Peptides against a protein of PDB entry 6A30. Designs and how they scored, part 64

Target 1, 150 residues: chain A of PDB entry 6A30
Amino acid sequence: AQDADNVLQPIMDLLDSNLTLFAKICEKTVLKRVLKELWKLVMNTMERTIVLPPLTDQTMIGTLLRKHGKGLEKGRVKLPSHSDGTQMIFNAAKELGQLSKLKDHMVREEAKSLTPKQCAVVELALDTIKQYFHAGGVGLKKTFLEKSPD

## One batch from the design tools (peptide; made by RFdiffusion4, then SolubleMPNN)

Design b2_p18_4_s3 (from b2_p18_4, 7 letters changed)
Fold by OpenDDE base, seed 1:
Structure b2_p18_4_s3 (fold): chain B 150 residues (1-150), chain A 18 residues (1-18)
Amino acid sequence: as target 1 above (150 residues)
Amino acid sequence: SASQQRIEKLTEELKKAR
């Protein structure tokens, strides 16, 4: 449990700061949409980080930013902030680029498969972050979190 | 756990959303 907490700490620090801000400035329906987009981004980043250890963090993040930034423009979510909602999520996604630190916590050895212990930590970390986005039932629905983020 | 405390904190922050 402590190992999973340590692995998640960098991403949760970033998510806590951003979501706290968004909760203050966004209407509830907009906030839910932001949560969904952040969830997709986080899950995609984590999946790629686990499956493709040697990818340069910048290339992975740049691809994710471009893919998710375009997806948000289609959603016409008017965010009440002075910045375009697309720009806010782009900025949040750019900051989520610090998920490189999650890589360092999850994959200690270049090009090696995860040890059974590391697999268990990752599984617990995934469960924990699902609970985080569920947020006692006021966040995302369990059915949404259990589906593929695609 | 530290993560559980963060979940609880986020829960309370999201409840304050208008």
Scores: peptide ipSAE 0.591, ipTM 0.940, DockQ to the pose 0.741
Fold by OpenDDE base, seed 3:
Structure b2_p18_4_s3 (fold): chain B 150 residues (1-150), chain A 18 residues (1-18)
Amino acid sequence: as target 1 above (150 residues)
Amino acid sequence: SASQQRIEKLTEELKKAR
Protein backbone atom coordinates (compact mmCIF):
# COMPACT_ATOMS: atom_id res chain seq x y z
CA ALA B 1 0.00 0.00 0.00
CA GLN B 2 2.75 2.46 0.88
CA ASP B 3 4.55 1.69 -2.37
CA ALA B 4 1.42 2.56 -4.34
CA ASP B 5 1.03 5.79 -2.38
CA ASN B 6 4.62 6.70 -3.15
CA VAL B 7 4.12 5.98 -6.85
CA LEU B 8 0.97 8.11 -6.97
CA GLN B 9 2.26 11.01 -4.88
CA PRO B 10 3.63 13.14 -7.76
CA ILE B 11 0.49 12.78 -9.89
CA MET B 12 -1.85 13.29 -6.96
CA ASP B 13 0.00 16.44 -5.87
CA LEU B 14 -0.60 17.87 -9.32
CA LEU B 15 -4.20 16.66 -9.54
CA ASP B 16 -5.05 17.95 -6.06
CA SER B 17 -3.87 21.45 -6.94
CA ASN B 18 -5.59 21.60 -10.31
CA LEU B 19 -8.87 19.94 -9.30
CA THR B 20 -9.18 22.12 -6.22
CA LEU B 21 -8.87 25.16 -8.47
CA PHE B 22 -11.32 23.78 -11.04
CA ALA B 23 -13.84 22.94 -8.33
CA LYS B 24 -13.79 26.61 -7.30
CA ILE B 25 -14.07 28.19 -10.74
CA CYS B 26 -16.13 25.70 -12.76
CA GLU B 27 -19.85 25.06 -12.71
CA LYS B 28 -20.72 21.42 -11.84
CA THR B 29 -21.50 20.31 -15.41
CA VAL B 30 -18.27 21.82 -16.68
CA LEU B 31 -16.37 20.30 -13.77
CA LYS B 32 -17.69 16.83 -14.66
CA ARG B 33 -16.51 17.29 -18.23
CA VAL B 34 -13.09 18.42 -17.01
CA LEU B 35 -12.88 15.36 -14.75
CA LYS B 36 -13.70 13.05 -17.67
CA GLU B 37 -11.03 14.57 -19.88
CA LEU B 38 -8.44 14.52 -17.10
CA TRP B 39 -9.27 10.87 -16.41
CA LYS B 40 -8.75 9.96 -20.06
CA LEU B 41 -5.51 11.90 -20.16
CA VAL B 42 -4.16 10.37 -16.95
CA MET B 43 -5.08 6.80 -17.90
CA ASN B 44 -3.68 7.14 -21.39
CA THR B 45 -0.49 8.70 -20.04
CA MET B 46 -0.08 5.92 -17.49
CA GLU B 47 -0.68 3.24 -20.11
CA ARG B 48 1.81 4.75 -22.52
CA THR B 49 4.36 5.32 -19.79
CA ILE B 50 4.20 1.69 -18.70
CA VAL B 51 3.76 -0.08 -22.04
CA LEU B 52 5.42 2.15 -24.63
CA PRO B 53 8.98 3.36 -25.05
CA PRO B 54 9.77 6.77 -23.55
CA LEU B 55 7.94 9.57 -25.32
CA THR B 56 8.54 13.26 -24.97
CA ASP B 57 5.96 14.94 -22.75
CA GLN B 58 5.10 17.36 -25.53
CA THR B 59 4.51 14.61 -28.08
CA MET B 60 2.42 12.56 -25.70
CA ILE B 61 0.30 15.49 -24.51
CA GLY B 62 -0.13 16.84 -28.03
CA THR B 63 -1.40 13.48 -29.26
CA LEU B 64 -3.77 13.08 -26.33
CA LEU B 65 -5.15 16.60 -26.72
CA ARG B 66 -5.85 16.05 -30.41
CA LYS B 67 -7.69 12.82 -29.64
CA HIS B 68 -9.65 13.87 -26.57
CA GLY B 69 -9.63 17.69 -26.47
CA LYS B 70 -12.18 18.03 -29.28
CA GLY B 71 -14.82 16.69 -26.91
CA LEU B 72 -14.76 19.83 -24.76
CA GLU B 73 -15.77 22.10 -27.62
CA LYS B 74 -18.67 19.83 -28.44
CA GLY B 75 -21.78 21.18 -26.70
CA ARG B 76 -20.86 24.86 -26.10
CA VAL B 77 -19.80 24.44 -22.50
CA LYS B 78 -19.87 27.95 -21.07
CA LEU B 79 -17.11 28.32 -18.54
CA PRO B 80 -17.58 30.94 -15.83
CA SER B 81 -14.09 32.16 -16.63
CA HIS B 82 -13.18 34.03 -19.82
CA SER B 83 -10.98 31.04 -20.67
CA ASP B 84 -12.08 28.47 -23.22
CA GLY B 85 -12.66 25.02 -21.71
CA THR B 86 -10.30 23.56 -24.29
CA GLN B 87 -7.60 25.96 -23.20
CA MET B 88 -8.11 25.01 -19.57
CA ILE B 89 -7.68 21.33 -20.39
CA PHE B 90 -4.69 22.16 -22.54
CA ASN B 91 -3.08 23.97 -19.65
CA ALA B 92 -3.93 21.15 -17.25
CA ALA B 93 -2.53 18.62 -19.71
CA LYS B 94 0.73 20.56 -19.94
CA GLU B 95 1.04 20.40 -16.19
CA LEU B 96 0.18 16.69 -16.29
CA GLY B 97 3.08 16.19 -18.68
CA GLN B 98 5.11 15.98 -15.51
CA LEU B 99 3.59 12.50 -15.16
CA SER B 100 6.60 11.24 -17.09
CA LYS B 101 8.04 11.04 -13.60
CA LEU B 102 5.55 8.27 -12.93
CA LYS B 103 7.68 6.08 -15.19
CA ASP B 104 10.69 6.63 -13.00
CA HIS B 105 8.71 5.48 -10.00
CA MET B 106 6.90 2.52 -11.58
CA VAL B 107 8.99 1.04 -14.37
CA ARG B 108 12.67 1.64 -13.46
CA GLU B 109 14.48 0.18 -16.52
CA GLU B 110 12.10 -2.80 -16.93
CA ALA B 111 10.31 -1.20 -19.87
CA LYS B 112 9.43 -4.65 -21.29
CA SER B 113 8.11 -6.60 -18.31
CA LEU B 114 6.95 -5.66 -14.85
CA THR B 115 7.95 -7.91 -11.97
CA PRO B 116 5.11 -9.52 -10.01
CA LYS B 117 5.70 -6.97 -7.27
CA GLN B 118 5.55 -4.09 -9.73
CA CYS B 119 2.35 -5.49 -11.23
CA ALA B 120 0.75 -5.63 -7.80
CA VAL B 121 1.79 -2.04 -7.09
CA VAL B 122 0.41 -0.87 -10.46
CA GLU B 123 -2.90 -2.64 -9.86
CA LEU B 124 -3.25 -1.05 -6.46
CA ALA B 125 -2.25 2.33 -7.86
CA LEU B 126 -4.87 2.03 -10.62
CA ASP B 127 -7.55 1.11 -8.10
CA THR B 128 -6.56 4.03 -5.90
CA ILE B 129 -6.68 6.54 -8.74
CA LYS B 130 -10.12 5.23 -9.78
CA GLN B 131 -11.30 5.86 -6.24
CA TYR B 132 -9.75 9.31 -6.41
CA PHE B 133 -11.68 10.24 -9.56
CA HIS B 134 -14.85 8.68 -8.11
CA ALA B 135 -14.44 10.94 -5.07
CA GLY B 136 -16.97 9.21 -2.84
CA GLY B 137 -19.59 9.31 -5.60
CA VAL B 138 -19.47 13.04 -6.36
CA GLY B 139 -16.84 12.58 -9.07
CA LEU B 140 -17.01 10.22 -12.05
CA LYS B 141 -19.39 7.25 -12.16
CA LYS B 142 -17.95 3.78 -11.58
CA THR B 143 -19.31 2.64 -14.96
CA PHE B 144 -17.32 5.36 -16.67
CA LEU B 145 -14.13 4.51 -14.76
CA GLU B 146 -14.39 0.83 -15.75
CA LYS B 147 -14.43 1.67 -19.46
CA SER B 148 -11.29 2.00 -21.53
CA PRO B 149 -10.36 5.64 -22.06
CA ASP B 150 -9.38 4.81 -25.66
CA SER A 1 -3.14 6.20 4.00
CA ALA A 2 -2.00 9.43 2.39
CA SER A 3 -3.98 8.57 -0.76
CA GLN A 4 -7.15 7.96 1.22
CA GLN A 5 -6.81 11.33 2.89
CA ARG A 6 -6.41 12.95 -0.53
CA ILE A 7 -9.56 11.19 -1.78
CA GLU A 8 -11.52 12.48 1.20
CA LYS A 9 -10.18 15.99 0.71
CA LEU A 10 -11.11 15.99 -2.98
CA THR A 11 -14.56 14.64 -2.14
CA GLU A 12 -15.19 17.56 0.18
CA GLU A 13 -13.88 20.09 -2.34
CA LEU A 14 -16.10 18.71 -5.11
CA LYS A 15 -19.14 18.81 -2.81
CA LYS A 16 -18.58 22.56 -2.45
CA ALA A 17 -18.57 23.15 -6.20
CA ARG A 18 -21.29 25.51 -7.48
Scores: peptide ipSAE 0.584, ipTM 0.938, DockQ to the pose 0.751
Fold by OpenDDE base, seed 5:
Structure b2_p18_4_s3 (fold): chain B 150 residues (1-150), chain A 18 residues (1-18)
Amino acid sequence: as target 1 above (150 residues)
Amino acid sequence: SASQQRIEKLTEELKKAR
């Protein structure tokens, strides 16, 4: 359990910050759409991280997210006017778009088979992140989370 | 766990969404 928490910590730090903001500024229908897009992004990122590089470096997901997350820290959240909220969504979307482009720089290292321990950690991490997006039933539906992201 | 606390926090934040 602790290993899965450690693996997820960097992504959850990013998600917590962004989703807390989105929950404050977005209407429920927009928020659900944002959650769905974030879920797809997270799943695609995790799939690539699991299939392409050995999960040896907790630092890679964390570094990928931290290298791009540096821009969000220094904003003293003065409650931005409605115009500032749109700019924040745009900036967040731009940051998410940059995460998608990072795909091209991931050198296909030989897919080392995960050890049984690593598989167990990944399975627990996947379950945990599903629970996170489900958010006690207020988030995404289980049926949506169980479908392969297209 | 830290993850469980995060889930609970997110749950509460999403419940506040309008």
Scores: peptide ipSAE 0.588, ipTM 0.938, DockQ to the pose 0.682
Fold by OpenDDE base, seed 2:
Structure b2_p18_4_s3 (fold): chain B 150 residues (1-150), chain A 18 residues (1-18)
Amino acid sequence: as target 1 above (150 residues)
Amino acid sequence: SASQQRIEKLTEELKKAR
């Protein structure tokens, strides 16, 4: 369990920051859409990270997300005016979009078989991130989370 | 766990959304 938490920590730090912001500035229907897009992005990123580089203790997912998240640190949470909110969403979407581009630079190395321990950590991490996006039932529906993120 | 606490926190934040 601790290993899965460590694996998820960097991604959840980014998600927590962004979703907290979006929850403040977006209506529920917009939030649902944002959650769906973030889910797809996260799942696609995780899938690539699992298939290509070995899960090292400092998970490649966290490193990949941290490299792109550094641009958001300077924003004092002033209550965004409507114009500022749109720009913040755009900037956040742009930063998230860059995560999708990092996708293209991951050299498909031969799929190294995960050890049984690594598989267990990945399974737990996937279950945990599904629960995160479900958010006690106020987030995404279970049926959506169980489908392919394509 | 730390992840469970984050889930709970997110749940509360999303509940506050309008």
Scores: peptide ipSAE 0.591, ipTM 0.939, DockQ to the pose 0.689

Design b2_p18_4_s4 (from b2_p18_4, 7 letters changed)
Fold by OpenDDE base, seed 2:
Structure b2_p18_4_s4 (fold): chain B 150 residues (1-150), chain A 18 residues (1-18)
Amino acid sequence: as target 1 above (150 residues)
Amino acid sequence: SASQERIKKLTEELKKAK
């Protein structure tokens, strides 16, 4: 549904930019590890965002991730040199750490009841983001995505 | 959908990883 796409668009914009960069500078095994950490972060953030604020047309998830992901957006795509690649990975890891801190600041309140429409949108969004991280089989394994991110 | 296109794009980008 269009609503699910709208919900995911902000987060996917951030993820696309970062993952494109990581795909260029990281070896496959490192890239998989980055994907796993991003998956955990995204799922945990989504869970909190669904429980605390009402689902609006613009996903609070994307806004929250954007606020803490600003450091990675400034990464110019330069050709990977060994030295530059290492520094970029370090910076990426640092930014991931900052995103994780956001989770700690979110206090989980009592879950607000979602309307049937909102529930359907969330379900579709979750399925879609799983497909995103699976990436046609070159991303994370389905078995990993089906487990709790914790 | 837009999301499905994003998935396809990511798939291609990840395939380029070495």
Scores: peptide ipSAE 0.584, ipTM 0.938, DockQ to the pose 0.695
Fold by OpenDDE base, seed 1:
Structure b2_p18_4_s4 (fold): chain B 150 residues (1-150), chain A 18 residues (1-18)
Amino acid sequence: as target 1 above (150 residues)
Amino acid sequence: SASQERIKKLTEELKKAK
């Protein structure tokens, strides 16, 4: 459990900061769409990261996102202070677009074998991140999370 | 766990959305 928490911590830091911001500036339907897009991005990134050589033992996923995501240095979308709501949305969309580009540019390398322990950690991490996006029922539906994000 | 606490926190934050 602790290993799974460690694996997820960096990505959750990024997600927490951004989702908190989005929750403040977006109405619920827009926020739901943002959650869906982030879910797809996260799942695809995780899938590729599992196949790729690990950057770090516990922080590989979060490190990849942080390294290549512009404007995400502190795990949040950087918006101009005191900008209007429209400009804030544009800036947020731009930052999300850059994250999407990161996903698209990730190339899978030769498949590596995972130890049983690593498999268990990944499984628990996946379950945990699904719970995260479900957010006690106010986030994404379980049926959506259980299907391939494609 | 730490992750479970983060889930709870996110839940509360999302509930505040308009």
Scores: peptide ipSAE 0.587, ipTM 0.938, DockQ to the pose 0.687
Fold by OpenDDE base, seed 3:
Structure b2_p18_4_s4 (fold): chain B 150 residues (1-150), chain A 18 residues (1-18)
Amino acid sequence: as target 1 above (150 residues)
Amino acid sequence: SASQERIKKLTEELKKAK
């Protein structure tokens, strides 16, 4: 549906730019780990943006990084760019802070309640973004995408 | 769909990863 595409466009613009770069500079194992962390971050951001009152980008990013950032440190993944994986995720998360605007595209009113039409659009958008991260099978596994990112 | 085209594009980009 066109409405779902419109909702996802800003998110995909950010993700396309970052993931294209990461695909060029990261080894496949590192890239997979980055994808997992980005998935968690995106899903949590979407959930908070829809359900919670507007958050500042810094507050949202800080909270999400504290919750999920520890997973990236595990295994000391070396990046070709002489930066650690944590710093890379931090930078990506900072850029993804713009996802706070997702609410403006999905819900006109800051009300926590969605209309049936809005619910249908959100459902389709979520399915589409799962397909995006699956990337025809070269991205994240379906089993991973079907689980809660919490 | 614009989103589907973007998915295809990402798929191709990730296939090129080292």
Scores: peptide ipSAE 0.579, ipTM 0.937, DockQ to the pose 0.698
Fold by OpenDDE base, seed 4:
Structure b2_p18_4_s4 (fold): chain B 150 residues (1-150), chain A 18 residues (1-18)
Amino acid sequence: as target 1 above (150 residues)
Amino acid sequence: SASQERIKKLTEELKKAK
């Protein structure tokens, strides 16, 4: 469980900050659409990470997210108190763009076999992130989360 | 776990959305 938490920490840091902002400024239908797009992005990133297991026993998603997350560790963007809602959305979109860049750096290499422990961590991480996007039922529906991202 | 707490927090934040 702790390993899964560590793997998800960088991506959840990014998601938490942006989704909190979006929840404040977006109406429900827009927010739902944002969640769907974020889900696709997250899942595509995770899938690429699994397909591109690093040769080393390093926590796969965590290492890739950390390697690129040094760029994502841009701290809590203190949104200037005087920014209008539109500017806040653009700033948030820019931060989310960093996740897209992470996706672009993941080149398809031959899938290396994960250790049983790594597989268990990935499975738990996947389940946890689904729960995250479901958000107690106020987020995405389970039926949507069970579909393969496009 | 830390992730579960984050899920709970997000849940509460999304409930506030209009």
Scores: peptide ipSAE 0.590, ipTM 0.939, DockQ to the pose 0.696

Design b2_p18_5_s1 (from b2_p18_5, 8 letters changed)
Fold by OpenDDE base, seed 3:
Structure b2_p18_5_s1 (fold): chain B 150 residues (1-150), chain A 18 residues (1-18)
Amino acid sequence: as target 1 above (150 residues)
Amino acid sequence: MKEEIEKAVLESKKILLS
């Protein structure tokens, strides 16, 4: 449980901060596209966080995720004018793009076989994240989440 | 939609804290 929490907490903090914003500013069709890209990013980040043993990388990913998540102060989200919403989406996309580039610099250690403990953590984490992204049926379809190659 | 996402986030947090 504690190991799963350590892996999930940074991811959940990022998702909580960003998805609430996206749900407010995006139309349903745009939101679904954003959710699909976030799903891919989360799966890739989780795989790396669990497969790459050293806690140092978790701290770096957590710090990077936290630096990008802190920008949304719970301030009075004045519904940005349509122009402000576009800029926020652009900035969020740029931040996501930077996270994807970090993917290229993290040495693909060959997919070492996960230990049984790591597998159990991944399974628990995946179920939680799938539930989150499904969002009671308003998010991503269960079939997409289950058949995702990521 | 927003409320359901917020609900899902809250439920996920409860699971993590349990």
Scores: peptide ipSAE 0.022, ipTM 0.452, DockQ to the pose 0.069
Fold by OpenDDE base, seed 4:
Structure b2_p18_5_s1 (fold): chain B 150 residues (1-150), chain A 18 residues (1-18)
Amino acid sequence: as target 1 above (150 residues)
Amino acid sequence: MKEEIEKAVLESKKILLS
């Protein structure tokens, strides 16, 4: 549980901040598309984070995610006018794009088989993230989340 | 939708911390 929390917390913090913003500014159809892309990104990031050597990279990702997440000041986002929404989406996409660049800094350590403990952490993390993205039925469909190859 | 996302986040956090 604690190890799963350590892995998930930075991701959840990032998602919470960004999805709250997207939920405010995006139409339902756009939001669903954003959620799908975020899902892919999260799955990819999580896989890499867990497969990566446990010690140094969790701190680095956590620090990077915290550093980028702290840049999203809990500023009382006044409902931006429709014009500000597009820029916010772009900025959020840029921040998410930086997470994809974290991929390049993650040295291909050989795919060590996950330990049973790591597998349990991944499973718990996946369930939590699936619930998050499902969002009580208003987010992504369970069928999509379960069938996602990511 | 926002409220449901927030609820889902909260529930997910509860599960993670349990």
Scores: peptide ipSAE 0.026, ipTM 0.579, DockQ to the pose 0.073
Fold by OpenDDE base, seed 5:
Structure b2_p18_5_s1 (fold): chain B 150 residues (1-150), chain A 18 residues (1-18)
Amino acid sequence: as target 1 above (150 residues)
Amino acid sequence: MKEEIEKAVLESKKILLS
């Protein structure tokens, strides 16, 4: 449980912040597309975090997430005018783009076979993330989450 | 939709803490 929490916490913090924003600003069709791209990103990040030695990747993901998390000052989000919403989407897209660049810096160390403990952590993490993205049926379809090649 | 996402997040956090 604790190991799964350590892997998931940075991802969940990122998702909580960004999905709440996207749910407010985006239309349903746009939101579904964003969720699909986030799903792919999360799956790819998990694969790397679990398959790669945990210490170097968690620090990079954590540092990237912490650097961008400080800019969301709890300012009274007055419903920003349409211009402010566009800027928030742009900032979120920029953050996602930086996560994609992190992908290029992660040297593919040889895929060591996951230990049984690591497999259990991955399974628990995957189930939690699937539930999150499904969001009681208003998010992504279970069939998409289960059949995704990611 | 937002409320359901927030509920799912909360449930997911409970599972992680469990």
Scores: peptide ipSAE 0.024, ipTM 0.490, DockQ to the pose 0.072
Fold by OpenDDE base, seed 1:
Structure b2_p18_5_s1 (fold): chain B 150 residues (1-150), chain A 18 residues (1-18)
Amino acid sequence: as target 1 above (150 residues)
Amino acid sequence: MKEEIEKAVLESKKILLS
């Protein structure tokens, strides 16, 4: 449980902040597209975060994610004017893009097979993230989340 | 939609803490 929390918490914090913002400013169709892209990003990031670093280095990624996540909280979300919404999406995309770059700098250590413990953590994390993205039926379809090649 | 996302986040957090 604690290991799953260590992996999930930074991701969930990032998702919570960004999706709350997107839910406020995006139309339903745009939000669904954003959710699909975020899903892909999260799946790729989670895979790398669990597979690559030994448990000791996860604290470093968590710290990096936490440092970047804390900067977004202090902005009193004034309902941005339509012009401000685009800039906020751009900024959020930029922040997410930096996370993607961090992904590219993570040296592909040899594809070590996940240990049974790591598999259990991934399964628990995956189920939680699927529920999050499904959002009671208003988010992504369960069939999409389950059959995603990611 | 926002409310349902917030509920899903809260539920997900509860599951993690369980």
Scores: peptide ipSAE 0.022, ipTM 0.524, DockQ to the pose 0.070

Design b2_p18_5_s2 (from b2_p18_5, 10 letters changed)
Fold by OpenDDE base, seed 2:
Structure b2_p18_5_s2 (fold): chain B 150 residues (1-150), chain A 18 residues (1-18)
Amino acid sequence: as target 1 above (150 residues)
Amino acid sequence: MKEQIEKAVLESKKILES
């Protein structure tokens, strides 16, 4: 559905940029930890984006997510030196922190029950994101994704 | 790992486009 794409595309663009970087610079255990934090962030962002009308705010969130994703210059595939990796992790953590701050500015209106259309969008979005984070078995475990309280 | 993440991203995009 077009609505699901509108919600997911900004998130996916951000994730694509960050996960590609993290996969290059992080050890597997560190990457899994980062993925868990990103999962929580994405779930919380989706909840707010879908539950908080109006559609204008979704565009703003999408624009904000895109602005944060563009800050990662398409740096040429140089093998990051150990020092470069640390700085990249720091920059990525800073970007995630800014995304979290954006979350705090969104007034939590009372959790209105999702309309059937919104539920369908959420279900589709969740399935897509679960597959993304599972990454064919090299990402997060299915059990974690299914039992996550987020 | 990178390749598998890229594959998952690509699959996710295909699902969204369907």
Scores: peptide ipSAE 0.024, ipTM 0.469, DockQ to the pose 0.072
Fold by OpenDDE base, seed 4:
Structure b2_p18_5_s2 (fold): chain B 150 residues (1-150), chain A 18 residues (1-18)
Amino acid sequence: as target 1 above (150 residues)
Amino acid sequence: MKEQIEKAVLESKKILES
């Protein structure tokens, strides 16, 4: 449980911040597309984070996510006008793009087979993330989340 | 939608803490 929390917490913090914003500013169709892209990103990030050598570098991902998340100043979420929504989507996409670039800095260590403990952490993490993205039925469909090849 | 996302996040956190 604690190991899963350590892996998920930075991801969840990022998602909480961004999805709350997206839910406010995006139309339903746009939001679903954003959620699908975020799902892919999270799956890819999680896979890398767990496959990466032991959590000694929690500080780096946490610091990278915090360093990129610190750019989201706790600016009082004034409900952005519709015009600000587009810019916020672009900014969020830019932040997500930076997370994608984190991929390039994660040295391709050879895909060591996950230990049973790591597998259990992944399974728990996946369930949590699926529930998050399903959002009580207003998010992504369960069937999509379960059948996703990511 | 926002409320449901917030609820799902909260539930997910509870599961993670269990």
Scores: peptide ipSAE 0.023, ipTM 0.472, DockQ to the pose 0.072
Fold by OpenDDE base, seed 3:
Structure b2_p18_5_s2 (fold): chain B 150 residues (1-150), chain A 18 residues (1-18)
Amino acid sequence: as target 1 above (150 residues)
Amino acid sequence: MKEQIEKAVLESKKILES
């Protein structure tokens, strides 16, 4: 549905820009930890994007996500030297930390009951995102994705 | 690992474009 695409597209753009980089620069154990934090962030972002009125927060989240996504030009990813990889992880962690702080400033509107339409959009979006984070078995475990409290 | 993530990204894009 067009509504699901509107919610998913900004999230997928963020994930596409960052996960390819993380897969290149992170050791497997570090990558799994990063994926868990990204999963939490994505779930929280989806909840807000779907539960909060669509127009104002999509632009702010989309602008924040675009500001952070534009830095990865498709340029020749020279394998960053170990020093460059560490700095990139640090920058990514700093960006994730800033997104977490934005969470605290967004008014926790009380968990309004989702409309049936919103529920259907969330269910479709969740299935797509679970598949993405599972990554054919190399990402997060299905059991973790299904039992996540987020 | 990288190749499987890239594959998952590609499949997710196909789903969104369908």
Scores: peptide ipSAE 0.024, ipTM 0.484, DockQ to the pose 0.068
Fold by OpenDDE base, seed 1:
Structure b2_p18_5_s2 (fold): chain B 150 residues (1-150), chain A 18 residues (1-18)
Amino acid sequence: as target 1 above (150 residues)
Amino acid sequence: MKEQIEKAVLESKKILES
């Protein structure tokens, strides 16, 4: 449980912040596309976070997420005007793009086989994330989440 | 949709805390 929490919390914090915003601004069809891209990003990030030694990378992801997360505390849910919404999506996409680039620069350390403990953490994390992305049936389809090659 | 996402987030957090 604790190891899964350590992996999931940074991801969930990022998702909570961004998906709440996207759910308010995006139409259903756009939101589904965003969710699919976020799903891929989350799967890739989770794979790297679990495969990489826990200590050094949690600090780096946590530092990156903390640096970006501090800006959103101004809780004034001003419904951004349509123009503000587009800029917010662009900024969020830019931030997500930077996370993706960080992914590309993280040298594929040798494909170390996951230990049984790491596998159990991944399975628990995947179930939680799948439920999150399914969102009671309004998000991604269960069949997509289960058959995703990611 | 928003409400269902918020519900799923809450449920996911509960599972993680259990």
Scores: peptide ipSAE 0.021, ipTM 0.470, DockQ to the pose 0.069

Design b2_p18_5_s3 (from b2_p18_5, 10 letters changed)
Fold by OpenDDE base, seed 2:
Parts: structure tokens; C-alpha cells; sequence
Structure b2_p18_5_s3 (fold): chain B 150 residues (1-150), chain A 18 residues (1-18)
């Protein structure tokens, strides 16, 4: 349980921050596209976070995710002007891109098979994340989430 | 849509910490 929380908490914090922003500024079709990209990113991040041992890397990922999340000040949700919305999307994409780069540093350790405990953590995390991305039917389709190669 | 996403996040947290 605690290990699942340690993996999920940074991801959920990232998703909460970014999806709240995107839900405000994006049209439904654009939001779905963003959700699909975030889904891929999350799946790739989870795979790496769980496959790569020990707790120190989770702290680094959490710290890196927190450092990037702090820039979203509690600014009054004024509907961003088209220019502000574009810049916010660009900044969010840049932050997501930095997460992708962190991904490249983690790949170097041998693909160890997940322990049964790690598998259970992954399964729980995946179910939670699938529900999150499905968002009661307004997010991604269940079929996409289940058939995703990620 | 925003409210639904926020609700989904909240529900996911409830499941995780339940």
C-alpha cells in the first residue's frame, strides 16, 4: 500500500495540476488529445519508476515533479487570452518534456522482472490512473485505456 | 468537464487511500 502511494502521489499531483489547467483552457477535442499524451507519459513514467529500484529515485522523481509543479501559482482563473493559453500550453508541454528527459536517464538499468509486490502496486496504480483518465466517461474511452500498448 | 475531472481525481484519491 505505502509503495503504491509513493508511486501514485507524484503522478497524481502532476496530473491534478496539469489536467485542471488543460480542462480550463482546452476545447474537448484538444483536451482528449492532451489526455492521450499524458496517458502515454504516465504509463512510461510508471513503468520506469516501478521497474527501477530503490526509494531514492522516487524521491528524485517526486522532487523533480514538485519543482516543476510549483510554478503554477494560485492565479485567479481568468480565462487566459489566446496568447496566455498558448503560453500555458507551451509551458505545460515543456514541463512534460522535461519529465520525458528524466525518463531517458532511468532506462540504463537492466529490465528486471517485476516482483509480485511490484506487480500488485502496478495493477493498483493502473486501475486508479485508468479511472482518473476515464473521468466518469468524459475523458478517455475505456477501450483506449485497456488496449493502449502503454 | 473541469468539474468531472476534479471529481474523478477526488474519487481516485478516495480509492487510493481507502
Amino acid sequence: as target 1 above (150 residues)
Amino acid sequence: MKEQIEQAVLESKKILYS
Scores: peptide ipSAE 0.022, ipTM 0.573, DockQ to the pose 0.070
Fold by OpenDDE base, seed 1:
Structure b2_p18_5_s3 (fold): chain B 150 residues (1-150), chain A 18 residues (1-18)
Amino acid sequence: as target 1 above (150 residues)
Amino acid sequence: MKEQIEQAVLESKKILYS
């Protein structure tokens, strides 16, 4: 449980902050496309976070997320004007792009086979994330989440 | 849609911390 929480919390914090905003500003069809791209990103991030030794990367992901998280003051979500919504999407896309670049710099450590403990953590994390992305049926389809090669 | 996403997030957190 605690190991799964350590992996999930950074991801959930990122998703909670961004998807709530996207749900407000995006049309349903656009939101579904965004969710699919975020799903791929989350799967890639989880794979790396779990395969990498727990100690060194928690600080890097935590530091990267902390640097980006400090800018979202608890301010009253003033519905940004239409222009502000586009800029928010652009900024969020830029942040996601930086996460993808972090992917490229993380040395392909040899695909170490996950230990049984790591597999159990991944399974628990995946179930939680699948429920989040399904969002009671308004998000991604269960069939997509289950059959995704990611 | 927003309410359902927020509910799903809340439910996922409950499962994680149960």
Scores: peptide ipSAE 0.024, ipTM 0.584, DockQ to the pose 0.068; fails the geometry check
Fold by OpenDDE base, seed 5:
Structure b2_p18_5_s3 (fold): chain B 150 residues (1-150), chain A 18 residues (1-18)
Amino acid sequence: as target 1 above (150 residues)
Amino acid sequence: MKEQIEQAVLESKKILYS
């Protein structure tokens, strides 16, 4: 439980912030596309966080999260005018693009075989994340989540 | 949709911290 929480907490914080924003600014089709990309990102991040030594990945994830979190100053959410929404989408897309590039830089570390304990943590984490992305049926389809090659 | 996502997030947190 505690190990799963340690892995999930940074991921959930990232998802909470980004999905709330995307749900506000994106139309349904765009939101589904964003969710699919986030799903891939989360799966890859989780694999690395559990398989790779904790120190380097937490720092990189934390740095990414911190860099992106600073831009969301609690500015009074004035209902973004249509122009503001477009700029927010562009900024969010740019941020997602940067996250994807970071993924490519991190790929080269040798995937270690998971211990039974790590497998249990992954399974628990996966179930929680699947429920999150499914979002009571309004998010990604269960069939997509189960059949994902990630 | 937004409200449902927010609710799902809240539920997932409850599961995580239970």
Scores: peptide ipSAE 0.027, ipTM 0.585, DockQ to the pose 0.068; fails the geometry check
Fold by OpenDDE base, seed 4:
Structure b2_p18_5_s3 (fold): chain B 150 residues (1-150), chain A 18 residues (1-18)
Amino acid sequence: as target 1 above (150 residues)
Amino acid sequence: MKEQIEQAVLESKKILYS
């Protein structure tokens, strides 16, 4: 449980910050597309976060996610005028893209089979994130979420 | 921390319902 929370918290912080922004600037259809991309990113990030770093480096991922998240905290969300929305989406996408580049710096250590404990953490984390993205039915469809590799 | 996650999920729902 605690290990799952440690993995989830940085992800949730990132998601909350970005979703708040996207909800304000995106139409429903665009928001759903953004959510799908975020879902993919989160799944990829979780896989990397749980599989690649030895459990000891929880601080590094938290720091990396916090470093990327800290950039978003200082923005007093002035309600962007309609014109600023596209640039904000672009900037947010760029920031998320930088998270994808974290992939390249994490040395593919051998696909070590997840320990049973790590599997349990992943399962719990995935369930929570699925609930987050589903958001009571207003977010992503369950059918889409279930198509993601577990 | 579980409570924080639950709160985050709740907030996410609020955001998506708005």
Scores: peptide ipSAE 0.022, ipTM 0.544, DockQ to the pose 0.044

